# Designs tried in a protein design run: peptides against a protein of PDB entry 3V4L. Part 274

Target 1, 386 residues: chain A of PDB entry 3V4L
Amino acid sequence: GQPLAKDKVALLIGNMSYWEHPKLKAPLVDVYELTNLLRQLDFKVVSLLDLTEYEMCNAVDEFLLLLDKGVYGLLYYAGHGYENFGNSFMVPVDAPNPYRSENCLCVQNILKLMQEKETGLNVFLLDMCRKRNDYDDTIPILDALKVTANIVFGYATCQGAEAFEIQHSGLANGIFMKFLKDRLLEDKKITVLLDEVAEDMGKCHLTKGRQALEIRSSLSEKRALTDPVQGAPCSAEALVRNLQWAKAHELPESMCLKFQCGVHIQLGFAAEFSNVMIIYTSIVHKPPEIIMCDAYVTDFPLDLDIDPKHANKGTPEETGSYLVSKDLPKHCLYTRLSSLQKLKEHLIFTVCLSYQYSGLEDTVEEKQEVNVGKPLIAKLDMHRGL

## One batch from the design tools (peptide; made by RFdiffusion4, then SolubleMPNN)

Design b2_p26_5_s2 (from b2_p26_5, 15 letters changed)
Fold by OpenDDE base, seed 2:
Structure b2_p26_5_s2 (fold): chain B 386 residues (1-386), chain A 26 residues (1-26)
Amino acid sequence: as target 1 above (386 residues)
Amino acid sequence: KPIEELDVVPFFDAAAVDERLAERLA
């Protein structure tokens, strides 16, 4: 029979906004597109942008809690990275220059922990540089990995090579994701699918002689990303996993706020990523005596580091939200919360209504406090250890 | 098709996932 997955879980990390390193662009689009494709494949997807070392460790720990016997685990990383002595290191956004292994996450350590979960399939898709870091000669003494015939590595580059992004003025995929996305939904053994992606990259004039996919696999079974989730009654552990994941992806409900002046505001929420949310406000009712009316959001928790100059934009694109703008209501004010993993408390903020009456020159303000609880990834309390 | 069409797959409707999760838990 076709292999069944007990469940399918993916962690996608895209690091772009490095403090001490060149900023990247491709991880934004790559994580977003891969998230949407993996959701069509019935994966539970956690998608995270711009994580610190501490936040990456916590994201991996939470991902490992979602893994169990026969679960398919997929880790995707797009960002800076290096490879020393066959160990792959993912570079967090707060990594110093130069970075060392002590500042980075070792993929082989994550693999060890995944093998302890008795997973049905372990897929690593590493869209990062694989150059040696000459500033770090530390040989990690990794414990011997268990011999499991269920591991697949897709390295976006050859050993010792760089990953490339397409420097266009607009949004573009990384080279790996550009070819991966065209095949990811195919009902093929994952190693066959990746081999076809490698062939497509090798035929492309843009990538030929610059970047080649390397596949490392121990996979003895015909496992595919299309393999159906087993519909039999979930173990108590699978129920807990499903509830934990659902909680981490629950958006706040849309709210209708009523002001004393008779203005009604719709407050809405959209998830760009598991740690990135767009808040939008719209005027749904205005008395005829009010000629001008705007609804601003303000007074965010300090942990979110929201600059008021970047809040309340007339378009999603002005917030840096280019991917979701088609699905958002038009004619709103938009605010992008890009660091929901930092939220320790409930998301409490103020909606400020500024309005003008016909024949009065002075603007009037009314304010309402809104508590939307912990949105999305903020429910996982990734900061419990500090 | 030129590689330029960002197939913007619709946002994760958390409700649609809760429904799919509920359907899988039923």
Scores: peptide ipSAE 0.011, ipTM 0.326, DockQ to the pose 0.017; fails the geometry check
Fold by OpenDDE base, seed 4:
Structure b2_p26_5_s2 (fold): chain B 386 residues (1-386), chain A 26 residues (1-26)
Amino acid sequence: as target 1 above (386 residues)
Amino acid sequence: KPIEELDVVPFFDAAAVDERLAERLA
């Protein structure tokens, strides 16, 4: 029979906005596209952009809580990275220049922790550079990995090489994701699927001799990403896992705000990623005596580091949201909250209505405070050390 | 448009392309 997964869980991390390193573009689109594909494969997907070292550690810990016996675990990383002595290091956005192993997450350490969960499949997709870091001579004393015949590594590049992105359009893909996305939904053993992706990369004139996929595996069973999830969660652990994931993906409900002047505003929310949310405001009712009316959001929690210059834009694209813009209502003001993992408290902010009456020169303002609780990933309280 | 060979950049050079794309779209 076809293998069954007890559940399927994916953590996708895309680091782009490095503090001390070159900024990337590909991780944005790559994480988004991969999220949509893995959701079609019935994965529980946590998608996170621009994580610090601490935030990456917490994201991995939360991911490990979603893993259990027979669960399929997939870790995708797109960002800066290096490989020393066969150990892969993911570079957080706050990593110093030069970075060292102490500032980075070791993938083989994550694998060790995944093996302790007795997972059914462990897939690592690493879209990062694999050059040696000459500033880090630390040989990680990794404890011996358990012999589990359920591991697959897809390295976007060969050992000692760089990963590349395609800068042809404002929405760049990584080369790896460009080919992976075309095959990811195929009902094939994951190692066969990745081998076909490697062949496609090798046939492309743009990638031939520049980037080659490396596959490392110990997969003894015919496991596929298409393998069906075992039916209704029968264990307490499976119920907890489902609830944890559901909490991390719950959007605030849309609100209709009514102002004293008789203006009605719709306040809406859209998820771009597990830690990225778009807030939008629209005027749904305006009295005829009000000639001009704008509804803007302000007074966000300081932990979110919201630049007012990027808030309340006339288009999603002006906020840096290019991916979900087609699914958003038109004729709104848009604000992108890109750091929901930093939110320690409830998301409380002010909706300010600015309006003008016919025949009055003065602008009038009305304000309402809105509490939407903890949106998306902020519900996991990633800041609580377990 | 078809992707040109010049559109393939290393991750480390991604930031330098942003300035050039902004100049070409202007």
Scores: peptide ipSAE 0.047, ipTM 0.552, DockQ to the pose 0.294
Fold by OpenDDE base, seed 3:
Structure b2_p26_5_s2 (fold): chain B 386 residues (1-386), chain A 26 residues (1-26)
Amino acid sequence: as target 1 above (386 residues)
Amino acid sequence: KPIEELDVVPFFDAAAVDERLAERLA
């Protein structure tokens, strides 16, 4: 019979906003598009941007809690990285310059932990540089990996080579994701699919001789990302996994706020990523005697580091939300919360209504505090150890 | 637009682009 996955879980990390290293652009689009494709493949996807070392460790730990016997696990990483002695290191956004193995996440250590879960398939897609880090003389003592015959690595580059991104004025993929996305939904063994992606990269004039996909696999079975999930999750472990993932993806419900002046505001929420949410406000009712009326969001928790200059924009794009703008209602004010993993408490903020009556020059303000609990990834309390 | 060869940069040069883009948008 066709292999069945007990479940399918993916962690996607895109690091761009480095503190001490060159900023990247491609991971934004790459993580978003890959998230949408993997969701079409019935993956439970956690998508995270701009993680610190501590946040990356916690994201991996939470991902490992979603893994169990016969589950398909996929880890995607886009960002800075290096390879020393055949070990791949993912570089967090807070990594020092120079970074070392002690500041980075070793992919082979994550693989070891995935093998302890008795997973059905382990896929790593690594869109990072594979140059040696000459500042890291650490010889990794790797514990011997188990012979599970279910491992696939797709390295966006050859050993010792660089990864490339595209500097287009629009939303553009990195080189690897550009070719991967065209084939990812194909009902093929994952190693055959990646080999076809490697051929497509090799035929393109932009990538030929610049970047080539390397595939490492021990996969002895015909397993595909299209493999169906085993029927109704009747096990206690499957129910726990489903509840854990659902908690990490729960949006606040849309609210209708009523002000004393008779203005009604709709407050809505949209997920861009598991740690990125857009808040939008719209005026749904206004008395005719009110000539001007705007609804601003303010007084966010300090741990979110919200710059008021980037809040309350007339378009999602002005907030940096280029990806979900088509799915958002029009004629709102938009605010992007890009670091929900930092939220230690409930998301409490103020909706400030600024309005003017016909024949009065003075602007009037009314305020309402809103508590929406812990949205999305903030429910996992990734900061409980601090 | 078709991706021009000039639009393809290594990850280590991505910051030099944000500074140049900021300088061009300023």
Scores: peptide ipSAE 0.048, ipTM 0.559, DockQ to the pose 0.310
Fold by OpenDDE base, seed 5:
Structure b2_p26_5_s2 (fold): chain B 386 residues (1-386), chain A 26 residues (1-26)
Amino acid sequence: as target 1 above (386 residues)
Amino acid sequence: KPIEELDVVPFFDAAAVDERLAERLA
């Protein structure tokens, strides 16, 4: 019979906005495109940008809680990284310069924990550098990995090599994602699919002799990312997993705000990533006696670290949102919340209507407080423990 | 159209492009 997955779960992390290291661009596009492809494959996808060490640890821990016997797990990382003595380290955005193993997440430690879950398939896709860090003299005492089947590693680079970005005048994929995205939906054994991606990279004149995919596998079975999910959740654990997943992807409902002056505002929400949401406001009704009116969002929770200078933009692109702009309503004011993982409380903010009456020089303001609860990833309470 | 030379740069060199783009949009 065709192999069945008990469930399919994916964690995608893209680190780009480093504090002490060079900023990256490819992780933004790569995480977004991979998220959309894995959703078409019936994966439950948590997509996270720009995580600190603590936030990365919590994201991995929450991902590991979703893994169980016969579940397919996929972890993708795009960002800075290094490899010392066969141990791969993912670098958080808050890592010092130079970073060390104590500031980073060890992939082999995560793998050990994934093996303990008796998963049906484990896929690691590591889009990072694999150069040695000469500032890290620590030899991690890794416990011997269990001899378990059904593990696949795709390293975007060879051991000791750098990962590369394609410089475009705008949005660009990393080299690995550029080739992976063309094949990811194919009904093939995952190791065969990745081998074909490696061949495509090797044929490209841009990548030839610069970057090559390395595949490591213990996969003894024919398992594919296309393998169907086993039907209706029969276990309490499967129901909990489905509910947690649904909660982490629930957007606030669009609201129609009515002001005393008779102006009506539509307030809408869009997800760019699991931790990135766009708020948009539009004037849907204006009395004829009001000559000008604008609707601003303000008074956000301090935990979100929102600079007012980057709020209430006339385009999504001015907020740094280039990917979902086509799906957003036009002629709004846009605000991008890029750090929803930091939100400890309900998302409460103010909608401020500024308007002017015909024949009055003075601007009038009306304010309404809006509570949208915990949007997206904020429902998982990833901050539980500080 | 000539395939403009897609400059493949290491991740470490990507930062130099962002500062120049921000300075041109300011």
Scores: peptide ipSAE 0.031, ipTM 0.499, DockQ to the pose 0.286

Design b2_p26_5_s3 (from b2_p26_5, 15 letters changed)
Fold by OpenDDE base, seed 5:
Structure b2_p26_5_s3 (fold): chain B 386 residues (1-386), chain A 26 residues (1-26)
Amino acid sequence: as target 1 above (386 residues)
Amino acid sequence: MPPEELDVVPFFDEEAVRKALEERLA
């Protein structure tokens, strides 16, 4: 019979906005496109941008809680990284320069923990450097990985080589994602699919001799990302996993706010990533005696670090939201919340209506407080422990 | 259109990444 997954779960991390290292751009598009493809494959996807060391550890721990016997686990990382003594390290955005293993997440440690879950398939896709870090002389004493028949590693570059980003004027994929996305939906054994991606990269004149896909696998079984999920969740654990995933993807409901002046505002929410949400406001009704009015959002929680200069923009693109802008309503004011993982409490903010009456020179303001609870990833309480 | 030269920049090349960022913001 065709192999069945008990469930399918994916964690995608894209680190771009490094504090002490070169900023990247490809992870934004790569995480977004991979999220949409994995959703078509019935994966439960958590997508996270710009994580600190602490936030990355918590994201991995929460991901490991979703894993169980016969579950398919996929971890994707795009960002800075290195490989010392056969150990691969993912670099958080807050890593010092130079970074060391103590500032980074070891892929082999995560893999060991995934093996303990008796998963049906473990896939690591690593779009990161595999160059040696000469500033880190620490040899992690890693226990030998258990011999398993269900592990696959895809590395966007050969061991000891640098990873490369394609810098283009527009939004572009990284090299690995550019070729992976064309094949990811194919009903093939995952190692065969990745070998075909490696061949496509090797034929490209832009990547030839600069970047190559390395595949490491212990996978003896014919398992594919297309393998169907087992039917209705009959176990308590499967129900809990489904509820945890649903919480991480719950958007606030759109609201119609009514002001005393008779103006009506539509307040809406869109997810760009599991930790990135767009708030948008539009005027849906204006009395004829009001000549001008605008609806601003303000008074956000301090833990979100929202700069007012980047809030209430006339386009999604002015907020740094390029990927979901086509799916947003037009003629709104837009605000991008890019760090929802930092939210400790409910998302409470103010909608401020500024308006002018015909024949009055002064602007009038009305304010309404809005509580939307914990949106998206903020429901997982990733800060439990500080 | 001339083939857009896709500049393949090493992840660790701070100057190349910075330059490519500046050229995109200009």
Scores: peptide ipSAE 0.000, ipTM 0.272, DockQ to the pose 0.299
Fold by OpenDDE base, seed 2:
Structure b2_p26_5_s3 (fold): chain B 386 residues (1-386), chain A 26 residues (1-26)
Amino acid sequence: as target 1 above (386 residues)
Amino acid sequence: MPPEELDVVPFFDEEAVRKALEERLA
């Protein structure tokens, strides 16, 4: 019979905005497209951009809480990385220059923890460099991995090689994701699917002799990403997993704010990633005596590090939101909250209405405070260890 | 090559999640 997954869970991390290292662009598009594809495959997807070391550790811990016996676990990482002694290290955005193993997350340590959960399938997709870091002589004392015949590694590049980003002026996928996305929905054993992706990369004149996919697998069973989720009565564990995932993805409800002048504002929310939310404001009712009015959002929690110069833009693209702009309502003011993982408290902010009456030169302001609770990933309290 | 229209699947369909939760709780 076709194998069944007990459930399917994916953690996708895209690191781009490095403090001490070259900035990347591809992880934005790669995480977004992979999220959409994995959702079509009935994965519970947590998608996170630009994580610090501490935030990455917490994201992995929360991902491991979603794993259980017979669950399919997928970890995708796009960013800077290195490989020493067959151990893969993911580089956080706050990593020093030079970085070392103590500043990075070891993928094989995550694999060990996944094996303790008795998962049905463990897939690692690593879109990072695999060059040796000569500044890190640390030999990780990895405890002996359990011999499980359910592990698949897809490395975007071969050992000792670099993964390349095509620096085009526009949004583009990384090389690995460009080929992976075309096959990811195919009902094939995951190793066969990755072999086909490797073949496609090998035929491409841009990648030939520069980047080659490496596949490492112990997978003895015919398991696919398309394998259906077992529709058996929800175990208490499956219920907890569903609730935890739903909690991490709950958007604030849209609000209609009424001002004393008779202006009504729609306040809306959209998820771009599990840690990235767009706030948008629109004027839904305006008295005829008001000739001009705009609704600005301000007074955000300091933990979010929101520059007011990047808030309240006339387009989503001016906020740095290029992916969800088609799904957003038009003629709004847009604000992008890109670091929801940093939120310790409720998201409280001010909506400021600025307006002008016909025949008066003076601008009038009215303000309302809005509390939307903890949106998206902020509900998981990734900071509970400080 | 024309820009491939990225079929932007909405990032989170609350209704799909609610429905998937309801179908698993029934």
Scores: peptide ipSAE 0.000, ipTM 0.278, DockQ to the pose 0.016; fails the geometry check
Fold by OpenDDE base, seed 1:
Structure b2_p26_5_s3 (fold): chain B 386 residues (1-386), chain A 26 residues (1-26)
Amino acid sequence: as target 1 above (386 residues)
Amino acid sequence: MPPEELDVVPFFDEEAVRKALEERLA
């Protein structure tokens, strides 16, 4: 019969804004596009940008809670990385220079934990460098992996080689994602799909002799990312998994704020990633006696590191939001919250209405506090232990 | 048809690890 997945879960991590290392650009677009494709494949996707070591550990722990017997697990990582002794290390944004294994997440350790969950398929897509780190002399003593015959690794590059970004003037994919995205929806065994991606990369003059896809697989069964999810969540475990994922993706409801002057503001929320949210404000009603009126958001929790200079922009792009800007309402003020994983408390902020009456020179201000609870990934309390 | 050598690339290079351990103990 056709293989069935009990469920499908993906964790996507894109690290770009390194503290002590060169900044990357491709992970932003790559995580976003892969998220949209995996959602079309009925994956429950958690998408996270710019994680510290601690935040990456917590993201992996929460991902492992969504895994169970016969579940398909997919881990994608885009960022800095290295490979020592056949072990792949993902580099967090707070990693020191030079970094060591103690500052990084070992993919083979995650694989071991996935094997303990009796998963139906384990897919790793690693868009990172695979050079040896000569500053890391640590030999990881890893326990032998179980023979589960359900593991697939897609490495963006060969062993000892670098993964590259396409340095164009605009938003561009990494080389791996550029070819992967064109085939990811195909109803093929995942190893066959990745082999076709490898052939497409090999035909490209830009990548020839610089980057080649490497596939490692023990997959003995004909499993595909297109394999249907086994029907209605009749199990208590499937219901729990659906509820856990839903909590991590719940947006605040849009609000209509009414001010004493008679101005009405629409406050709205959009998800860019599981840890990145856009707040937008619009004036929906203005009394005719008010000639000028603007609605600013301010007084954010300190844990979010919101620079007021980047808040309340006339376009999503001025906030650094280039991906979801087409889906946002026009003629708003926009604010991007890029670090929702750091939020320890409820998201409480102030909406400040600044307005001017006809025939008065002075601006008047009214303020309302808004509590939207814990949005998106902030519901998982990924900061617990800092 | 030549046997498709399943290039079973090990997920962990135990030989490289062993060699590096031997070089540290030497």
Scores: peptide ipSAE 0.008, ipTM 0.313, DockQ to the pose 0.027
Fold by OpenDDE base, seed 4:
Structure b2_p26_5_s3 (fold): chain B 386 residues (1-386), chain A 26 residues (1-26)
Amino acid sequence: as target 1 above (386 residues)
Amino acid sequence: MPPEELDVVPFFDEEAVRKALEERLA
């Protein structure tokens, strides 16, 4: 019979904004596009940008809680990384220079933990450099992996090689994602799909002799990312998994705020990633005696590190949101909340209406506090250990 | 139109990233 997945869960991490290392760009686009494709494949996707070591550990722990017997697990990582002694290390954004294994997440440790969950399929897609880190002399004593014939690694590069970005004038994918995205929806065994991606990369004049996909697999069964999810969740564990994922992806409801001057504001929310939300404000009603009015958001929790200079922009792009701008309403003020993982408390902020009456020179302000609870990934309390 | 030379920038080359940023701003 066709293989069935008990469920399908993906964790996608894109690290770009390194503190002590070169900044990247491709992970933004790559995580976003892969998220949309995996959602079309009925994956429960957690997509996270710019994680610290602690935040990456917690994201992996939460991902492992979503895994169970016969579940398909996919881990994607785009960012800095290295490979020592056949162990792949993902580099967090707060990693020191030089970084070591103690500052990084070992993919083979994550694989061990996934094997303990008796998963139906384990897919690792690693869009990172695979150079040796000469500053890390640690030989990881990894416990012997269980012999499970359900593992697939797609490395964006060969061992000892670099991953590359495609520099276009606009937003561009990494080289791996550029070819992966064209085939990801194909109903093929995942190893066959990745082999075709490797062939496409090898035929491209831009990538030929620069970057090649490496596939490592023990996959004995014909499993595909297109494999249907087993019907209605019959187990308590499947219900819990569905509720946990749904909770982590619940947006705040859109709000209509009414001010004393008679101005009505629509406050809306959009998810760019599981840890990145756009807040937008629009004037829905304005009395004719008010000639000008703007609705600003301010007084965000300090944990979010929101620079007011990047808030309340006339376009999503001015906030650094280039991907979801097509799905956002027009003629708003936009604020991008990155790092929702950092939110320890409820998201409480102020909506400030600045307005002017016809025939008065003075600007008037009215303020309203808004509590939207814990949006998106903030519901998982990824900071509980600090 | 000449094929837009996709400048392939390595993840680790700060100088390549800087140059490609400078060429986009020019």
Scores: peptide ipSAE 0.036, ipTM 0.477, DockQ to the pose 0.291; fails the geometry check

